# Peptides against a protein of PDB entry 6IDX, part 119

Target 1, 380 residues: chain A of PDB entry 6IDX
Amino acid sequence: KELAKLSADVTFATEFINMDGIIVLTRLVESGTKLLSHYSEMLAFTLTAFLELMDHGIVSWDMVSITFIKQIAGYVSQPMVDVSILQRSLAILESMVLNSQSLYQKIAEEITVGQLISHLQVSNQEIQTYAIALINALFLKAPEDKRQDMANAFAQKHLRSIILNHVIRGNRPIKTEMAHQLYVLQVLTFNLLEERMMTKMDPNDQAQRDIIFELRRIAFDAESDPSNAPGSGTEKRKAMYTKDYKMLGFTNHINPAMDFTQTPPGMLALDNMLYLAKVHQDTYIRIVLENSSREDKHECPFGRSAIELTKMLCEILQVGELPNEGRNDYHPMFFTHDRAFEELFGICIQLLNKTWKEMRATAEDFNKVMQVVREQITRA

## One batch from the design tools (peptide; made by RFdiffusion4, then SolubleMPNN)

Design b2_p15_8_s4 (from b2_p15_8, 9 letters changed)
Fold by OpenDDE base, seed 3:
Structure b2_p15_8_s4 (fold): chain B 380 residues (1-380), chain A 15 residues (1-15)
Amino acid sequence: as target 1 above (380 residues)
Amino acid sequence: SPVDDFLKRLKKARK
């Protein structure tokens, strides 16, 4: 107990470390000797002292044995009734993951996100905070392939649901520490969009062109049997599509694929448009047809607007940036829906279309409309 | 509107 308290002092920590004191603490954990009187209390203070000592950055985290890691992971995966041990074990694992890639690999083998989710289903906010912190650490340090798997997994849907129900909608105020961890999780989730944001459309990829064609089909041919491929000559077909792509508000009416070659937002804009067209078809058709039926210069160019809005949303959400330690602003909406970014896009594109109408904008006003929409989104 | 509700939610989350 006194050691744990004194370990916060850098002078004491330095001297204690110089005496190999940290090795003694690690051996106490490694031994797992439950026969000691007050073992749980002793262990809790041992883990506290270990954390405080390691937080000085004097000793490398790589000094810990695999036995130590397994013991700490064991306290989390086989939850003891002792909340104090669990809390410190979560914190130690977080620090290990953050400070050592080699320790991350070992911990990722010993612990699952599913085990950590169980620690979110408790009334103790400190345990919940450390559990999310460890999830965030694992997510941050995961290789890109594993990070995407973690994000797409049922585990993330379940995680979001548990966070929403047990943390955000809990009967208690969210502390600053928890708010920070929710912010971090949100940022890490948005960073998964970076790949698509930086992916250029290949104008020669027929599958990607077929997505643009599907956007046209949904907008203009939704009642026509897809079996009526208009068998008429290639030139008339191209001319017809050029008109449709103009009505869709693409900048390049001849080859709309060229509008998606700019990164950011690249293919992410096309993903948003396709999501809107398929999931919110009525909204999509309304937006497109309301502007396509206008012979006045007040048409809102949907395609251009969707691309620039996607870019704007990426800028507002700071897609690709690391979490800032000083921030704790999170959006509960991103925990309510699996495709929250696409849903945000669908909301914001309606706002843009409304704002365009209210402003009686023309194509020359495009940048002014986008500025107003940015202010509306950022003040929202 | 869903837009207004979302905008209100964004506003509340930034405060």
Scores: peptide ipSAE 0.017, ipTM 0.564, DockQ to the pose 0.027; fails the geometry check
Fold by OpenDDE base, seed 5:
Parts: structure tokens; C-alpha cells; sequence
Structure b2_p15_8_s4 (fold): chain B 380 residues (1-380), chain A 15 residues (1-15)
């Protein structure tokens, strides 16, 4: 207990480390000797002292043994561990993951996200916070190939449901530390959109062009059986499609694929448009047809608006940026839906269309409308 | 509206 307090002092820590004191602490953990009177209390103080000593940055985290890692991971995976030990063990694992890629690899083999989810179902917010912090650390340090697997584990309605029900909708106020971890989780999840945001459309890729054609079909041929293959493009049909792409509000109504060559938002804008068209078809058709039938120059260009809105949402959500330690602002919607970004887009495109009408905007007012919409989204 | 409800939810989460 006294050692744990003194370990917070850098002068004491330096001298204690110079006397190999930290090695003694690690060996106490490694021994796992449960036979000692007050073992849990002793272990809790040992883990506290270890954390405080390591926080000085004097000793590399890579000094820890695999046995130590397994013991700490064991305290997190066991259902009947003292809360004080569990809390410190989660914090140690987080620090290990954050400070060493080698330790990340070892910890990722010993602990599953599923085991960490069990610690979210408790009434202790501190335990919940450290569990999310460790999940976030694992997500941050995961190789790109493994991030998708973790995202799939997060996309498991289970983690979001647990966070929503046990943290966000809990009968207790969310502390700043928890709010920060929820923010971090949101940022890391939205960063998975970066690849699509930076993917340029290939104007020569027929499969990608067929998606744009599907947007046209859904808007204008919604009652037409999709089995009617767009017959061989007579010049009249090409001219018809050019008109349809103009009505859809593409900037390049001759070749709409060119509108998706700019990164950001690249293909992510097309993904959002397709999601809206398929999942919220009535909303999509209404937005398109309301603007396509206008001859008064007050038409909202849907295609252009969708692209610029996607870019704006990426900027607001800081897609591709690392989480900032000073921030704790998160969107509860992120935890309510599996496709939260696309749903956010679907809400914001309706807001944009409404704001455009209310402003009686023309194509020249486009940037002004986008500025107002940005303020509406960010003040919400 | 869905927009107003969303905006209201966002505003509630930032407080």
C-alpha cells in the first residue's frame, strides 16, 4: 500500500527501479500464489505500484514476461475476480497494447472482445470504462487486416446493444472518462470508412457504372421489373440517360462516374446514395422526383449534394484522424444502428433538401446552403 | 421530423 503511493513519485520510482524493484513486483504477479492471507489486497497494491512505476516511462513495457501477460489476462477472463484487481488488470493491458506492438500481438491472442463485453454488463462504470478503453486500444493497434474482424465484432449487434443498454441508457450519469472512450470507439469505427472515402471511381469500370445506372432505375423506373435488361443503348436511350443523370443532379450528367473520381469522398458517396436508394427507397425517390420535376431553377442537385454532404460528414466526424484525448463528444446514433454513417447521411440529406427549399436556393447558392447545413448538423 | 429527432438526440448527447 505504501509502495503503491510512493511509486507515483518519479524520484522514488527511479531509485526503486534502479534496485530492480519492478522485477520483484512482476515476479509476485507471475507466481500467482493465492495462499497468502489478504492475497487480493496485496495483489491490488502490487498492480497499482507496477502501473505507477511504468507510467514514468523509465522501463520499457517489453520487459514483461509472457507469464505476466497471461496472469493479467487471466484476471480479466475469470468471472469471479476482485473488482480492484480487474480494474488494474484492464488498465495494465491497455497500457501494454498502447505502448508495444509486440505486447499487442500477445494480448490479442489471450483476450477476446467477447470477454471484454462481459465487463460492460456490470454496474461499475469504472470497470466499463477500462473495458472499452482496452477494446479501443486493441482496435487502434490492430493491423488493417484485423481491424475489419474487430469491426465485425463491433457490428455484432451485441457490443453496441450492451453499450447502449448498460452505459448510455444506464440510470447513472456518464462520466467524462466514459464519454471519452465512447468518442474514441466512434472515431475508430468511422475511420474504417477511410478506404472508401479515398477510393476513386474508375469511369471505365462497368460494375461501378451499373451502380449509377441502378440509382437511375430506382428513381425513374421503380415499377419496372429489373429483369428488363436495359436493351442495347440506341442513341435515343443514351440521350434519355443523360437527361436522367441531369435530373439526378450530377455535375457531369454525360458521365456521372466523373463526379466520384474526387477523393474525398470518392466511392463512399456512391455507397451512401445506393444505401439510401435501397434501404430508404421512398425517401430517395421523393427527394429525386421533387427536384427533377422543377423548371424554376430551384432544383436541389441530389447527386452533387450527396457527394458534398458525404465529404462534409467525413470532415465533421474526422474520418481518417486519430482520436483526440481532449474530446468526449459522441453520437448516440452510432450505438443504435449497424450502418450509422449511412443512416446519418440519410437524415442529413433530408435536412439539406429541406434547407434548400426553405432558402429558395439556386445552384449559385449551393455553398451557402452547405454552410447552413453544416451549422445545423454541428449545433445539433 | 426524423431530422429534428436526430438533431435533438445529438444535442442531448453533447450535454
Amino acid sequence: as target 1 above (380 residues)
Amino acid sequence: SPVDDFLKRLKKARK
Scores: peptide ipSAE 0.017, ipTM 0.588, DockQ to the pose 0.027
Fold by OpenDDE base, seed 4:
Structure b2_p15_8_s4 (fold): chain B 380 residues (1-380), chain A 15 residues (1-15)
Amino acid sequence: as target 1 above (380 residues)
Amino acid sequence: SPVDDFLKRLKKARK
């Protein structure tokens, strides 16, 4: 207990470390000797002292043994551990993951996100916070392949559901520390969009062009049998498609694929448009046809608007940026849906279309409309 | 313009 308190002092820590004191603490954890009276209390203070000593940055985290890591991971993976030990073990694992890629690899083999989710189903907000912090650390330090695995629909859905039900909708105020971890998780989740945001459309890729054609089909041929393969486009049919792409509000009516060559938002805008068209077909068709029937120059260009809105949402959500330690602003809405970004897009595109109508905007007013919409979104 | 009038209204509603 006194050691744990004194370990916060850098002068004491330096001298204690110079005396190999930290090695003694690690060996106490490694031994796992439950035979001592007050083992749990002693272990809790040992882990506290270890953390406080390591926080001085004098000793590398890589000094810890595999046995130590396994013991700490064991305290997190076992269902019946003292809360004080669990809390410190989560904090130690977080620090290990954040400070060492080698330790991350070892820890990622010993624990799963599923095991950490169990620690979110508790009444202790501190335990919940440390569990999310460790999830965030693992997600941040994961290589791209494993990051996608952590981002799998099941783990994310379950994690989001548990956070929503046990943290956000809990009967207790969310502390600043928890709000920060929820913010971090949100940022890291949105950073998964970065690849698509930075993917340029290839105008020569037929599969990508077929998506644009599908957008046209859903808007204008929704009642027509899909069996009319886009095959023998006579010159007259090509001219018809150019008209349709104009009605869809693409900037390049001849080759709409060119509108998706700018990054950001690249292909992410097309993904959002396709999601809207397939999942919210009535909304999509309504937006397109309402503007396509206008001859008064007050038509809202859907294609251009969707692209610029996607870009704007990426900017607002800071897609591709690292979490800031001083921020704690998270959006509960992003925990309510698996495709929260695409759903947000679907809400915001309707807001944009409404705002365009209310402003009686023309194509020259486009940037003014977008600025108004930005202010509306950022205030919501 | 109608847009400028809208922007003026929006600015007024924010005060």
Scores: peptide ipSAE 0.047, ipTM 0.744, DockQ to the pose 0.014; fails the geometry check
Fold by OpenDDE base, seed 1:
Structure b2_p15_8_s4 (fold): chain B 380 residues (1-380), chain A 15 residues (1-15)
Amino acid sequence: as target 1 above (380 residues)
Amino acid sequence: SPVDDFLKRLKKARK
């Protein structure tokens, strides 16, 4: 206990480390000997002292043995562990993951997200916070391939559900530390959109062009079977499509694919449009047809608006940026939907369309509308 | 313009 307190002092820590004191603490954990009276209390203070000593940055985290990692991971994975030991063990694992890629690899083999989810189903918000913090650390340090797999896994869907039900909809106010971890999880999850955000459309890729054609079909030919789309577009059909792409509000009416060559938001904007068109078809058709029927130059250009809105949402959500320690703002909707970004886009595009009408905007007012919409989104 | 009038109303509502 006194060692744990003194270990917060850098002068004491330096002297204790120089005496190989940290090695002694690690060996105590490695031994795993439960034979001592008050072992749990002794272990909790040992882990506290270890954390405080390591926080000085004097000793590399890579000095930690595999046996030590397995013991700490064991305290997290085993049922009925003392809350104090569990809390310190989660914090140690988080620090290990954050400070060493080698330790991340070892920890990722010993602990599953499913085991950490069990620690979210408790009433103790501190344990919940440390569990999410460790999940966030694992997610942050995961290789890109594994990060995408983690996001797509049932574990992440279950994680979102558990967070929603046990943290966000809990009967307790969310503390700042928890709010920060929820923010971090949101940022890390939305960063998975970076690839699509930075993917340029290839105007020569027929498969990508077929998506734009599908947007046209859903908007204007909703009653027509896609099987009747005759593949050979005669010049008359090309002229018809140019009119349709103008009504859809693309900047390039001849080749809308060119509107998706700019990154950000690249293909992510097209993904959002397609999601809206397929999942919220009535909303999509209504927005497009309402603006396509206008002859008064007050039409809201859907295609242009969707692209710029996607870009704006990426900026607001900081897609491709690391989480900031000073931020605690999270969107509850992130935890309610598997496709939360696309759903957010669907809400925001309706808001944009409404705001455009209320402003009686023209194409020249586009930037002014976008500024108003940005303020509306950031205040909600 | 109608847009400028809208923006003025928004600024007034924020005060």
Scores: peptide ipSAE 0.055, ipTM 0.757, DockQ to the pose 0.015; fails the geometry check

## One batch from the design tools (peptide; made by RFdiffusion4, then SolubleMPNN)

Design b2_p16_1_s1 (from b2_p16_1, 9 letters changed)
Fold by OpenDDE base, seed 3:
Structure b2_p16_1_s1 (fold): chain B 380 residues (1-380), chain A 16 residues (1-16)
Amino acid sequence: as target 1 above (380 residues)
Amino acid sequence: SLRARRMEEAAREAAA
């Protein structure tokens, strides 16, 4: 107990480390010997002292043995009643993951996200906080392929559901530390969109052009009697498509692919448009057709609006930025759905379309409408 | 906090 308290002092820590004190503490953990009187209390103080000593950054985390890692991981992955040991073990694992890629690899083999999710289903918010912090550390240090897999996995959907139900909608106020970890998890999740946000459309890629054509098809051909399949020549079809792309509100209605060459938001805007068209088809068709039938210059250009809205949402959500210290602003809505960004886009595009109508906007008012919509989104 | 600082440092290293 006294050692754990003194270990917070840098002068004491330096002297104790110079005496190989950390090695003694690690060996106590490695031994796993439960025969000692007051073993659990002694272990809790040992882990506290170890963590406080290591927090000074004097000793590399790579000094720990595989046996030590397995013991600490065992306290997290196995059913244990001692909350004090569990809390410190989670904190040690988090620190190991953050400070060493080698330790990350070893820890990722010993524990699963599923085991960490079980520690969220408790009433202790400190345990919940440390469990999310370890998940965040694992997510941050994972290779890109594994990060994407983690985000798409059932475990991640389950994680969001458990966080929503047991943390956010819990009967206890969210502490600053928990709010920070929720913010971090949100930032790390949205940073997976960065690749698509920075991906330029290739105007020569037929597969990407087919997506734009699919947007046209969903908007205009789904309501047309299949009997009027335009059997006429390729040139008349191209001219017809140019009209359709104008009605869709693309800036470049001759070659809509050019609207997606600017990054940000690049292909992410097209992903949002396709999601809206496939998942919320009635809403998509309504928005497009309401504006395509107008001849009064008060049409809201859907394509342009969708692109600029996607860019705006990326700016508001700070997509591509790393989590900052001291930030704790998380959005509960992003834990309600697996495709929360695309759902937010679907809500905001309807808001934009409504605001455009209410303002009786023309194409010259576009930036003013976007400014009003930004204020509406940021106040919500 | 020391924890928040470590997260920020780790984030910088992961972005590099």
Scores: peptide ipSAE 0.023, ipTM 0.678, DockQ to the pose 0.830; fails the geometry check
Fold by OpenDDE base, seed 5:
Structure b2_p16_1_s1 (fold): chain B 380 residues (1-380), chain A 16 residues (1-16)
Amino acid sequence: as target 1 above (380 residues)
Amino acid sequence: SLRARRMEEAAREAAA
C-alpha cells in the first residue's frame, strides 16, 4: 500500500527502478500464487505500484513478459475477479497496447472485444470506462485490415446496444473520463469513412455512373410503370438525362460524375445520396421533386447540397482527425444506429432543404445557407 | 490526464 502511494513520486520511482524493484513486482504477478492471506489486496497494490512506476516512462513497456501479459489478461477474462484487480488490469492492458505495437499483438491474441463487453454490463462506471478505453486502444493500434473487422463487431448491434443501455442511458451521470472514451470511440469509428471521403469518382467507371443513373431513376421513374423500357440511347435521351441531372441539382448537368471528383468528400457523398434514395426513398423523392418543379430560381440544388453537406459533416465529426485530449463531446445518435453517419446525413439534408426554403434562398445564397445549417447542426 | 496523453501519443504513432 505504501509502495503504491510512493510509486507516484518520480524521485522514489527512479530510485526504486534502479534497485530493480519493478522486476520484483512483475514476478509477484507472474507467480499467480493465491496462497497468501489478503492476496487480492496485495495484488491490487502491486498492480497499482507497477502502473504508477511505468507511468513515469523510465522503463519500456516491452520489458514485460508473456507470462505477465497472460496473468493480467486472465484477470480481465475471469468472471469472478475483485473489482480493484480488474480495474488495474484493464488500465495496464490499455497502457501496454498504447505504448507498444508488439504488446498490442500479444494482447490481441489473449483477449477479445466480446470479453471486454461483459465489463460494460456492470454498475461500476470506472470499470466501464477502463473497458472502453482498452477497446479504443485496441481499435487505434489495430492494423487497417483489422480495424474494419472491429468496426463490424461494433456495428453488430451488441457493443453499441450495451454502451447505449448500460452507459449512456444508465441511472448515473456520465463522468468526464467516460465521455472522453465515448468521444474517442466515435472518432475512431468515423475515421473509417476517410477512405471513401478521399476516394475520387472515376467518370469513366460505368458502375459508378450507374449509381448516378439509379439516383435519377429513383427520383423520376419510380412511379412510372417498368413497361417503359429504357428505349434506345438516342440524342433525345441524352438531352433528357441532362435535364434530369439539372433537376437533381448537380453542378455538372452533362456529366454529374465530375461533381464527385473533388476530395473531400469524394465518393462518400454519393454513398450518402444512394443510402437516402434507397432507405428513405419517400424523403429523397420529395426533396428532389419539390425543387425540380420550381422555375422561380428558389430551387435547392440537391446534388450540390448533398456533396457540400457531406463535406461539412466530415468536418464537424472530424473524419480523419485523431482524438484529442480533453475532448468529451460525443453524439448519442452514433450508438442508436448502425449507419449513423448516413442517418445523420438524411436528417441534415432535410434541415438544409427546410432552411433553404425559409431563407428564400437562390443559388447565390448557397454559402450563406450552408453557414446557417452548420450553426444549426453544431448547436443541436 | 496520463491516459489521454498516452492515447494522443499512440494516435500520432498510428497515423505515421
Scores: peptide ipSAE 0.022, ipTM 0.692, DockQ to the pose 0.871; fails the geometry check
Fold by OpenDDE base, seed 2:
Structure b2_p16_1_s1 (fold): chain B 380 residues (1-380), chain A 16 residues (1-16)
Amino acid sequence: as target 1 above (380 residues)
Amino acid sequence: SLRARRMEEAAREAAA
């Protein structure tokens, strides 16, 4: 107990480390000897002292043995562990993952995200915070291939549901540290969109062009009387598509693929449009047809609006940026749906369309509408 | 917090 308190002092820590004191603490953990009177209390103070000493950055985290890692991971994986030991063990594992890629690899072999999820179902917010912090550390340090697998595990309805029900909708006020960890998890999740945001459309790729054609089909062919047999001429067909792409509100009516060559938002905008068209088809058709039938120059260009909105959402959500220490703003909505970004897009595109009408906007007012919509989204 | 600092450091290392 006294050692744990003194270990917070840098002068004491330096002297104690110089006396190989930290090695003695690691050996106490490695021994696993449960036979001592007050073992749990002694272990809790040992882990506290170890963590406080390591926090001075005097000793490398790579000094720890595989036996030490297995013992600490064991305290996290065992169902009946003292809360004080569990909390410190989670914090130690987090620190190991953050400070060493080699330790990350070893820890990722010893623990699963599923085991960490069990620690979210408890009433102790401190344990929940350390569990999410360790999940975030594992997510941050994961190689790209494993990061997608972890994201899929986060996309697993179970983790989101547990965070939503046991953390966010808990009967307790969310402390600043928990809010920060939820923010970090959100940022790391949105950073998975960066690849698509920075992917340019290839105007010559037929598969990508077929997606744009599918947007046209969903908007216009669902209502078209089958009696309009496509007239035989390739030129008439091209002219017809140019009209449809104008009605869809693309900037380039001849080749809409050119609108997706700008990064950001690149292909991510097309992904959002396709999601809206397939999952919220009635909303998509309504927005497109309402604006396509206007002759008063107050039509809201869907294609252009969707692209610029996707870009704006990426800017608001800071897609591709690292999490900041001082931030604790998270959106509970992102824990309610598997495709939360696309759902947010679907809400915001309706807001944009409404705001456009309320402002009686024309194409010249486009940037003003976008500024108003940005303020509306950021205040919500 | 110390945790926040570690995460920022780790994020910088992951971005490097």
Scores: peptide ipSAE 0.022, ipTM 0.678, DockQ to the pose 0.811; fails the geometry check
Fold by OpenDDE base, seed 4:
Structure b2_p16_1_s1 (fold): chain B 380 residues (1-380), chain A 16 residues (1-16)
Amino acid sequence: as target 1 above (380 residues)
Amino acid sequence: SLRARRMEEAAREAAA
């Protein structure tokens, strides 16, 4: 206990480390010897002292043995561990993950997100916070391929559900530290959109052009079998498609692919449009057809609006920005759906369409409508 | 916090 307190002092820590004191602490953890009187209390103080000593940055985290890592991971993965030990073990693992890629790899082999989710199903918000913090650390330090897997995994869906039900909709006020960890998790998840946001459409890519054609098909030929290969059309069909792309509200109604060459939002806008068209088909068709039938210059250009809205949402959500210490703002909606960004887009595009109508907007008012919509989204 | 600082440092390293 005294050691744990003294370990917070840099002078003491330096001298203690110089005497190989930290090695002694690690060996105590590695031994796992429950034979000591007050083992749990002693272990809790040992872990505290270890953390405080390591926090001075004098010793590399890579000094720890695999046995130590396994022992700490064991305290997190086992169902009946003292809360004080569990808390410190989560903090140690978090620190290991954050400070060393080699330790991340070892820890990722020893623990699963599923095991960490169990620590969210408790009444102790501190334990919940440390569990999310470790999840965030693992998510942050994961290779790019594994980050996407973590976000899409059933464990992540379950994590979101557990967070929603036990943290956000809990009867307890969310503390600043928890709010920060929820913010971090949100940021890390939205940053997975960055690749698509920065991907330019290739106007020569047939697969990407087929998506635009599919948007047209869903809007205007919803009962037609997609088996009619895009491109077998006579000049009359090309002219027909140009009209349809104009009705869809693309800026370049001759070659809509050109509208997706700007980054941001690049292909992410097309992804959102396709998601809306497939998942919320009735909403999509309604929005398109309501505006396509207007001859009064008050038509809301869906294609242009979808692109600019996607860009706006990326700006509002700060997609591609790293999490910072000072922010604790998170969106509960993020935890309600696995495709929360696309669902948000679907809500906001309806809001945009409504606002456009209410303002009796024309194409000249486009930027003004977008400004009003931005204000509406940011106030919600 | 020290934790938050570590997160920012790790985020910078992960973005590099």
Scores: peptide ipSAE 0.021, ipTM 0.660, DockQ to the pose 0.907; fails the geometry check

